Peptides against a protein of PDB entry 4GMN. Designs and how they scored, part 29

Target 1, 375 residues: chain A of PDB entry 4GMN
Amino acid sequence: RYANITLLALVTLASIGTDFQETLVKGNQGSRESPISAADEEWNGFDDADGDAMDVDQKSSSGEDQEEDYEEIDVKEDDEDDDDDSITSEMQADMERVVGADGTDDGDLEDLPTLRELIQTAVPQLIRLSNLPIDSDESLTIQSHALSALNNISWTISCLEFANGENANIHNAWYPTAKKIWRKTILPILEADSADLKLATQVTSLAWAVARVLHGETPTDGNPHRKFISLYHSSKQQAGGNSNSIEEPEDPFQGLGVKCIGVVGSLAHDPAPIEVNREVGVFLVTLLRQSNNVPPAEIVEALNQLFDIYGDEELACDKEVFWKDGFLKHLEEFLPKMRTLTKGIDKRTQPELRTRADEALLNLGRFVQYKKKHA

## One batch from the design tools (peptide; made by RFdiffusion4, then SolubleMPNN)

Design b1_p10_3_s1 (from b1_p10_3, 5 letters changed)
Fold by OpenDDE base, seed 3:
Order: sequence, then C-alpha cells, then structure tokens
Structure b1_p10_3_s1 (fold): chain B 375 residues (1-375), chain A 10 residues (1-10)
Amino acid sequence: as target 1 above (375 residues)
Amino acid sequence: PKLPRRKPLF
C-alpha cells in the first residue's frame, strides 16, 4: 500500500516534469522575437516506457467450464475525454510567467508557487528517496522513479535562460538545490561503482541536467569528470562484447555516450579548474581524432561542447588549454572528416541527426575561421 | 569577441 502510493506519487512528479518541459518548448516556439538558443538542446527526459511490463503470468490453471452468465454491465464508457490536463492551470500560469519574465524582478519565488513547491518541498524528498539503501526490488524501483522525477524537473529548469541575469530568482532558488542533488544523489551513486547500465544512464542524464545549470561551478570533489569519462569507455566496451546490448535508444542523442559527453563538457566551462578543463578538452578532441569508431551523435555533442567551452578568447582556458595544447590543428584536420560523416547521414531515415550534423559542420568551419583570426 | 552563436538554419 505505502509503496504503491509512493510509486504513483513519483510517476506523477515525473509526468509533471515532462509536461512543464513540453509547455516550455511550445512557449519558446511561439515567441519568435528572441531565438532562445537553449530550447533546441534535446530533452533527455526519461520516458519510463517500461511501465507496461506487468507480465501477469496468468498460469492457465485449466479449471472447468462454469459458464457464469456475466451480466453485461453496460458500463457507459463515459468518454471522459482524458484531456490529460496533467498541466494544471497554475502550472501553465507559472510557465507563462517564466517565458515572459524580463529578469529584472529580484522577486522571491512568490509569483511562482508551483515551481517553488517543486524546488523547496518535492526535490528534497526525491533526494532522500534516491539515496535509500537498496535492500529490495521495491527500494530499487523507488530509487529509479525518484531519479526519473529529479531528471525531468532538472531538465525543465535547465531549459530556462539564465544568461545576462534572466530568471535570476529561479536560478538563485535552484542553485543550492542543484548542488545538493549533485552531492547527495549523483556522487554517491557514481561512487558505488554499479555495473547497472540502466542506473548509470539515469544518473548520467540527471548529472547532465544539473551540470547544464551549474557548469564549471559544479562541485569538483572526487573528480567526477574522470568518473564520467571512465563510464563512457566502459559503456563502449560492454556494447561490443555482449549480444544483450541494451537496445540502443531509437534516438541517437539519448545514448549513454552522448550523455557522458554532455556532462563532462558542461563540467569543463569557466570557472572550472584548468586541469579539469584540460582533461575534458583532451577527451573531446580525442573523440574527433577517433571519429571513425564514434557514433555521429557523440561527434555532434563533442563539437558543441568544444564550441561552448572555447568560444571566448578572454577565458583562461583559451590560452592555457586551447592554444597551449594545439586544439586548433585537430579541429582543422577534422573538418574534411566531418563533411564526409555529415554527408553519410541519410536525411530520410535520420532527419534530426542530419540537421544537427549540418549545423555542427557549419559551426566548426566558423569556429576554425574565428580562432585563426584571433591567433 | 564571442563566436557567432548557433544560428538556426533557416
């Protein structure tokens, strides 16, 4: 009884996180005036499509033919239009305020009551549930659903613009909570060194969402970037060996490899330690050098991370890493390979992957030209 | 100077 209520509450919180994100994406498509460049970054929501595996092993006990005349209770299908009104009018009003808010209000989350309750009340409970001792399949299920709910909430918040002081009230409320998720949920799971690739994928998705807001201010305790780089390499070794390949997600960008790249890229932004930036930058550039054995989606993400990390010449990492370690040469040598890779993607079968690869190729050409002018 | 950001290909 308590387990089922907790599970239902966790599924509901995960759904609320998805619906908020869909509303945010729809809202951003309507507001033609500012291309919020953040909205085109893929939703790594966890679709728990595995909910329908109630394999009710109905052991066919061949019990005798009692024709019990089931009176056809004419259950009027009230077509309850499942108007999946999962988005409450209050949630929609909060999202409309966030999309319309010129970030000038030093306002407390007073005007955003639903978002306030999610951050201040729900997330602290989800952190507790994600960090329970795993002693049963029930505790594992609770952890998975708590991670799913944390993921969806964290992704939704990470799609908000925080540049130039926009949404500063939300950023200031989320920032300490995001650090708490990192320290109390993400790090303990990463330190447990579980061979569970499902759990590793969930925690890596959550880590990416959190790191997209914290960037280089993400806690560096225990060198988490090295753990995600190790996880990247371990995931590639496992996929090559067992015919029980975890079905590669239908979306090439939902892969654990892409998620690992997204996390470590985000961790390497200023003001990250130069040593962290260097190790991540070398990892990303090494993927480009080995591109013949790397999925195209991971190459797209690695390029995007390199542009975001090294796009500003005023940052310490430009001089101390990008120029010092000769990254420009590797990017220039990769241009012809990227053209071949992008042309090899079929627009009919993989339209999104092709579009993002065409964009990344265009940006790579511009980036190389920019760096050559500012050498 | 910052890079010319990701412009959506219109």
Scores: peptide ipSAE 0.026, ipTM 0.725, DockQ to the pose 0.072
Fold by OpenDDE base, seed 1:
Structure b1_p10_3_s1 (fold): chain B 375 residues (1-375), chain A 10 residues (1-10)
Amino acid sequence: as target 1 above (375 residues)
Amino acid sequence: PKLPRRKPLF
């Protein structure tokens, strides 16, 4: 009885986390459906859709009038109003305020009561539930659902723009909670060194969402970047041995390898310790050097992370790591390989992966040119 | 200066 109520509450909190995301996407894009997976799925990553509107020149083809009289089959669409009442009017009103607010720096979230209750009331309980002793399948299920709820909430918050002081109230409310998730949920699970790849995937997804906000201010205690690098390598060794037991996610960007790259990339941003940045940078550049055995999605993510980390010449990591460790040479040598890789992706079967690879290739060319100009 | 890049429309 208590277990079922706890599970229902955790599912509801996970759904609330996805519904907030859907509302943010709808608010930012108006009418462009990005496919967000169904309300019960763990949302495992969103990248900020910088809406570069491709002007599709509609070439007017004048084709002539053939009046074929198709009989109006009055299909009564029974509008099964799937009242997916998941998005409460209060949640929608909070998200509309988030999208429209210049953000007050009070951190009190006075104007965002639902988001405040998620951060201040729900998340601390989810952290507690994720730390229960695992002594039964029931406690493992509770942990998994608590991680999914934390993941969805953390991802949704990580999709907010915090640059230039935007959403500063949300950032300031979230930041201490994000650090608490890291220290109390993520680190203990990573220290337990479980062979459970499902749990490892959940904690890595959550770690990426948290690290997308905390960046180089993510707690460095216990060198978590090395644990995620180790997890990346371990996941590759296990996949090679038993091709039958890990359904590779249908989405190439939902793979544990991509998630590990996203986490360590985010951890390496300024003001991360230069040695953390170096170890991550070397890992990412090594993936490019070994690209013949690396999934294309992981190459795309590794490139994006390298651009984000080293895209600013004013940062200490530019001089102390990028130039000192000779990364430009490796990126330049990778350009022809990236062209081949991108051309090898079928636009018909993997349109998203191809689009992301075409963009990463374009950015790689620009990045190499930029770095050569600023050498 | 920062590199002008497109974030991928993920």
Scores: peptide ipSAE 0.029, ipTM 0.749, DockQ to the pose 0.074; fails the geometry check
Fold by OpenDDE base, seed 2:
Structure b1_p10_3_s1 (fold): chain B 375 residues (1-375), chain A 10 residues (1-10)
Amino acid sequence: as target 1 above (375 residues)
Amino acid sequence: PKLPRRKPLF
């Protein structure tokens, strides 16, 4: 009885976290439709002038249109309007304020009551529930639902812009809570070294969401980057043995390997210790060198992490790791492999993976060219 | 160089 009420509350908190995210994505799409003037820097396509126009004689074969009388099966789409009435008018109003907030108010979360209650009241309970002793299938279920709710809330907050002082009030409220999630939820589960790949995937997803806000300020206690690198390798060894047991997630970006790369990449940002940065950078560059056996989604994430970590030449990691360890050569040597990999992704069956690979390929070319000018 | 903004992965 208490378990069912707790589970219902956890499912509701996980739903609220998802709906809050969807509303952020919709609101941020509307703000991105503000015309970024296409600076049509007209990529002057190389005039390869020698296009011999092979006159393909369009023989109009008049195939007789057999009008197959498709009986219009009036499929009543019962629009079950799943009135996902989960978005309260108060939550929507908080989201509209967050999307519209010019980052000038160092104010308390007074104007964001729903977000305040999520961070101050709900999240501390979820941390407690995720850290309960596991003694039953019921306690495992409670932990899984608490991790899902923490994941959704943490991902949603990680979609906010904070880089230029935007949403500083939310950042300041979230930052101590994010560190608490890391120390009280993520680290204890990682230290338990469970063979449960489902739990490992859930905690790694949460760790990525938290590390996307904390970056190099994520607590380095117990070298968590090495635990996620170890988890990456362990997950690959298990997938090779039993093709039947891990349903690879339908979304290639939801894979444990991608999540591990996302976590360790986020942990390696400034002001992370240079040795943490080096170990992560070497791991990521090694994936590119061994790319023949690496899923395309993991390559896309590894490239994106390398660009974010080493995109600033003023950072200590640029001189002490990127240049010192010769990463530019590895990125340049990978460029033709990335072109082949990206072209091998079917646009029809994997449109998102192809789009993100095309973006990562474009960025790789630009990044290599940038680093060559600043050598 | 401004890198294209990535869509967040959830």
Scores: peptide ipSAE 0.030, ipTM 0.778, DockQ to the pose 0.082; fails the geometry check
Fold by OpenDDE base, seed 4:
Structure b1_p10_3_s1 (fold): chain B 375 residues (1-375), chain A 10 residues (1-10)
Amino acid sequence: as target 1 above (375 residues)
Amino acid sequence: PKLPRRKPLF
């Protein structure tokens, strides 16, 4: 009795998440009744404002070499085993202060009562249900439905624009909850290393939705990018052995490989640690080098992630990873392969995949030209 | 560079 009520509630929450997505998509389409042709939404990169070169005459003041002999104060290494617990408390207090200091948009969803109840009441229960001990087929079913509901809610929220402070109230309300989904739902399931590809696909879909909002601010505990890279490789090994039992999703973009790429790409955005960015960047570039053995949808996603990660030259990852590790050469060498790959996709049988590949090919050419101009 | 805006996949 209770389980049937729980399942009905979970199906209802998953439906509400989908209906909310459809409503947001329709609302965004209603505001888009200006016929902006699909050609004219060019991302306005920074206008090169003609910054007049102020000729700063650096008068070389010859300051005299006073060699002040700084006595080497032998600071005794007192090996106080200060337990590593202190950094977690200050970072938590600074996170609580950052959430408390912007007293203008307190994540108060007063005007959005349904979204407030989804984030504040429903999601914490879904997190709890996704973490139940699996002791029966019924508990496994509950977990799967809880993950589906979390996925639909998280995807819906990840479709909102948060750039330039848009929807800041929703972002601020969602951000701590998204981190909680990551730490309490996603990481424990990834660490359980279940051979269940269905569960792995569900958690990876949820992880992508969460990481599309958190980006490089996604918790780095336990190197989750490496877990998703490992899952990517493991999924390829299993698909090669049992041609009979995994219905590849009819949609090539719903594949576990695409989802893994989407997660790790999102995790590698600024302010991600440079080594996380490097490992992800090398993984993505390696897929392009091995493109003959990689599904076209995964190549499209990998290119798209590379453009988003390395699109800004002011970011530390541009200098420390993109240029330092020679990624431009690999992208340039891949351009003729991408043209061949894209032309090989039948527009009649795979119209979406072809459209996305044509877009990614166009972007690859533009990106290579941009990076060559800014070298 | 001005890149085409990608539609999110759900």
Scores: peptide ipSAE 0.029, ipTM 0.772, DockQ to the pose 0.080; fails the geometry check

Design b1_p10_3_s2 (from b1_p10_3, 6 letters changed)
Fold by OpenDDE base, seed 4:
Structure b1_p10_3_s2 (fold): chain B 375 residues (1-375), chain A 10 residues (1-10)
Amino acid sequence: as target 1 above (375 residues)
Amino acid sequence: PKLPKIKPKF
């Protein structure tokens, strides 16, 4: 009885986290369709001085308009208001505030009651439930559901913009909680060295969501980047040996390999220790060098991480790692391979993977040019 | 200066 109530509560929290994420993604898509204010460069009106008024003779051909009265079949679009009754009016109001908040409100989460209760009340309980001793199938089920709920909440929050002080109130509330998830949930599961690939995938997904907010401020205790690199390699060895196809996720970007790359890439951002940055940078560049046996989605993610880590010449990792370890040469040598890889992706069968690969190829060309200009 | 990246859609 208590286990079923706990499981129902965990499923409900995981659902709320997903619905909140979908609404954030939809809201952020709508705000990006705000036209980039083309700077009002006064389009100095082209003085079309040549008003050659060609006198087009109005030959009034009185064609008899046979008004064929097409009975407009009023197809009542039944607006099936799919009232997605899943989102409470309170959750929707919190979402509208989060999407509409110009990052100037240094306000407490007082104005975001649903998000406040998720961070302050729900997440601490989920951390507790994810860190229970595994002594039964019920405790394993509770852990899995707690990890799923933590994942969905953490992913949702990681979809918020925090750059330049945007959403600073949410960032400040989440940041200590994210560090607590890392230290109390992620690290203990990684230290347990379980052969359970399902658990490893769940914890790696959660770790990526958390690291997408914490970046280089993610706790470096116990060298977690090396554990995720090891997990990446171990996952490749297992996939190659057992003809029991672990159902490759239908989405190429949901693979454990992509998740491992996303975690370690995020961990290597400034202000990460230079040694952590170097080990991750070498790992990512090595994937590009060995790309013949690497899934295209992992290459796309590895490139995106490399651009985000090394896209700023003012960072210590630019001089101490990127230039010192000669990464530019490897990226330049990879350009022809990336063109071939991207062209090999069928637009009809894998439209998203192709789009993301085309973007990554474009950014790789720009990145190489940028680095050559700033050498 | 930072690289002007096309942000991927998540």
Scores: peptide ipSAE 0.048, ipTM 0.785, DockQ to the pose 0.074
Fold by OpenDDE base, seed 2:
Structure b1_p10_3_s2 (fold): chain B 375 residues (1-375), chain A 10 residues (1-10)
Amino acid sequence: as target 1 above (375 residues)
Amino acid sequence: PKLPKIKPKF
């Protein structure tokens, strides 16, 4: 009885976190749509002039009107009012304020009461629930739901811009909580060395969401980057052996390999220790060198991480890792392979993967040119 | 200087 109430509360918190994310993404897309003037590129119609009118004789076969008495099955549209009105009017108002915030308010979360209660009241309870002793299938279910709720909340907050002092109030409220999630939820689960790939995928998703805000300020205690690199390699070995397909997620970007790359890439940003940066950079460049056996989505994520880590020549990692370890040569040698890989993705069957690969290819060309100019 | 990256529309 108490467990069912706890599970319902966890499912509700996970839903709230998802709906909040979707609304923030939609609102941020609307603000970034500067009207790209539809340049009416007049598609010059090819004047194929050869009108050979083949007179196909319309043989009117008079098929007899069988009045099939369609019994009007009064399909009661059960208006399943999927009143998935999970979003309260107060939550909607908080979302609109966050999307509309120009980043000038360094204030307390006084004007964001729902987000305040999520960070200050809900997240500390979810951290506790994720740390329960696993002694039953019920405790494992509670942990899984607590991780899902933490994941959705953390991903939502990671969709906010913080780089230029935007949303500083939210950043300041979230930052100590994100470090608690890392130290109290993520690290203990990673240290338990569970063979459960579902749990590993959940904790890695949460770790990526948290590391997207903390970057190189993510706690380096116990070298978590090496644990995620090991998890990446272990996941590849298991997928090759057991035809118990963990159903590869239909979305290529939801794979454990992509999530591992996203975590370690985020951990390697300045001010991360140079040795952590080097180990991650070598891992990412090695994926590009071995690209014949690497899923395209993992290549796209590895490129994106390399651009974000090494896109600034003023950072210590540029001189100490990028140039010292000769990464430019590997990126240049990969450029023709990336063109082939991207062209091999079917736009009809995998439109998102193709779009993200086209963008990563464009950025790779720009990155190589940038580095050559600053050599 | 920092590289101008095209951010994916998430």
Scores: peptide ipSAE 0.050, ipTM 0.788, DockQ to the pose 0.073
Fold by OpenDDE base, seed 5:
Structure b1_p10_3_s2 (fold): chain B 375 residues (1-375), chain A 10 residues (1-10)
Amino acid sequence: as target 1 above (375 residues)
Amino acid sequence: PKLPKIKPKF
């Protein structure tokens, strides 16, 4: 009885976290349809070379219209109005405030009571549940659901913009809690060296969500970047050794390899220790060098992380790592490989992967040009 | 100056 109530509460918290994320993503997509004023960069139209249209008079062969009467199976869409009663009116009001408010610099969540209770009351309980001694299948199930709820909450908060002081109240409330999740949930699970790939995927997803907010201010105790790099390599060795189809996740970007890259990339941002940045940068550049054996989604994520880490020439890592370790050469040598890789992705079967690869290819060209100009 | 990137849509 108590277990089922706890599981239901954890599933509900995980659902609430997802619905909040989806609403924030939809709201941020709608506000970014501000017309990019196409500055009329004169697209020098390709000169339409007047290729003489040779008048090839190919006779229409009359193919007989076989009217195959396809019975229109009127599939009644039963609009199962799944009244997703997951979103309370108070939560909806908090979501509208988070999407609509230029964040007041008041480090209190007084105006966001549901988000306040989520951070201050729910998350500390989820951290405790994620730290229970594992002695039964029930305790494993509770840990998994607590990690899922922490993941969804942390991902949702990581979708907010904080870079220019936006949402400073939420950032200030979340920051100590995010560090607590890292130290109390993520690090202990990473230290336990579990062979459970499901648990490893859950903790790595949570670690990425937390590190997307903390960046280089993520606690460096025990060199967690090396553990995620080791986990990346271990996951590849297991996939290569067992002909048991671990079904690759239907979404290429949900793979453990992508999540490991996302974590270590986020950990390497300023103000991370230069040696942490170097080890991560070398790992990411090594993936590009070995790209023939790396999934395209991991290449896309590795490129995005490299651009985020080294996109600012004023940062110490630009001089001490990017230029010193010769990363520009590796990125330039990778550019033709990325063009081939991107062209090899079918737009019909993998539209998202193709779009993200086209964007990463475009950014790689711009990044190489930028770095060559600022050399 | 920071690199003008197309931010990945999350």
Scores: peptide ipSAE 0.049, ipTM 0.791, DockQ to the pose 0.076
Fold by OpenDDE base, seed 3:
Structure b1_p10_3_s2 (fold): chain B 375 residues (1-375), chain A 10 residues (1-10)
Amino acid sequence: as target 1 above (375 residues)
Amino acid sequence: PKLPKIKPKF
């Protein structure tokens, strides 16, 4: 009874996080600014794939055919258009304000009551639920749903623009909470060293959403970038052994490999320690060198991360890592391979992957030219 | 200078 109420509340919080994101994406498409790139759409909704078909073991008790004349109660299907408008008018008003507001520096979400309650009231409870001792299948289910709700909320917030002081109030409210999610939810799960790929995928998705806001200010305690690099390699070893058990996600961008690249790329942004930046940069450049055995979506993400990390010549990582470790040569040598890879993607069967690969190829050519001009 | 990423509108 209490479990079912907790699960329903967690599913509802995950759904609310979903609908907020869809509304934000629709709102940004209507604004004259460049559409959120499909890289910002790498959101995992609640996977309803746990259709726990309660196999009601209908024990076929062969009880005799009493034709009870069930009077056909003409239940008028009131077509209640279940407009699953899970978006309340208050939630919609909060989203419209986020799209339009000049960020006031006061971290008081006074004008955003729904978002305030999500950050201040819901998220601390979800962090608590994600940290319960795992002693039962019920505790595992609660953890999974708490991670899904944290993921959806964190992804939604990560789709907001925070550059140049935009949405500073939301950033200032979220930042300490994002650090709590990292330290209290993500790190303990990564330290438990579970062989569970479902849990690893959930925590990595959440880690990416959190790291997309915190970037190089993400807590470096215990070298989390190395754990995600290790997880990347472990996931590839498992996929090579049992061809039958890893349903590759239907979306090539939802793969654990892409998520690991997104996390470690985000962790390597300024002001990350130069050693963290170097280890991540070497990992990403190594993927490009090994591209014959790497999924195209992971190559696209690795390129995007390299452009974001090293796209500014004024950053310490440009001199101390990019130039010092000779990354330009590897990127230049990869250009002809990227052209071949991109041309090999069928526009009819994989239109999104082809579009994102065409974009990444264009940006790679420009990035190489930029770096050669500023050498 | 920062590299401007191009988002090609297809």
Scores: peptide ipSAE 0.045, ipTM 0.772, DockQ to the pose 0.069

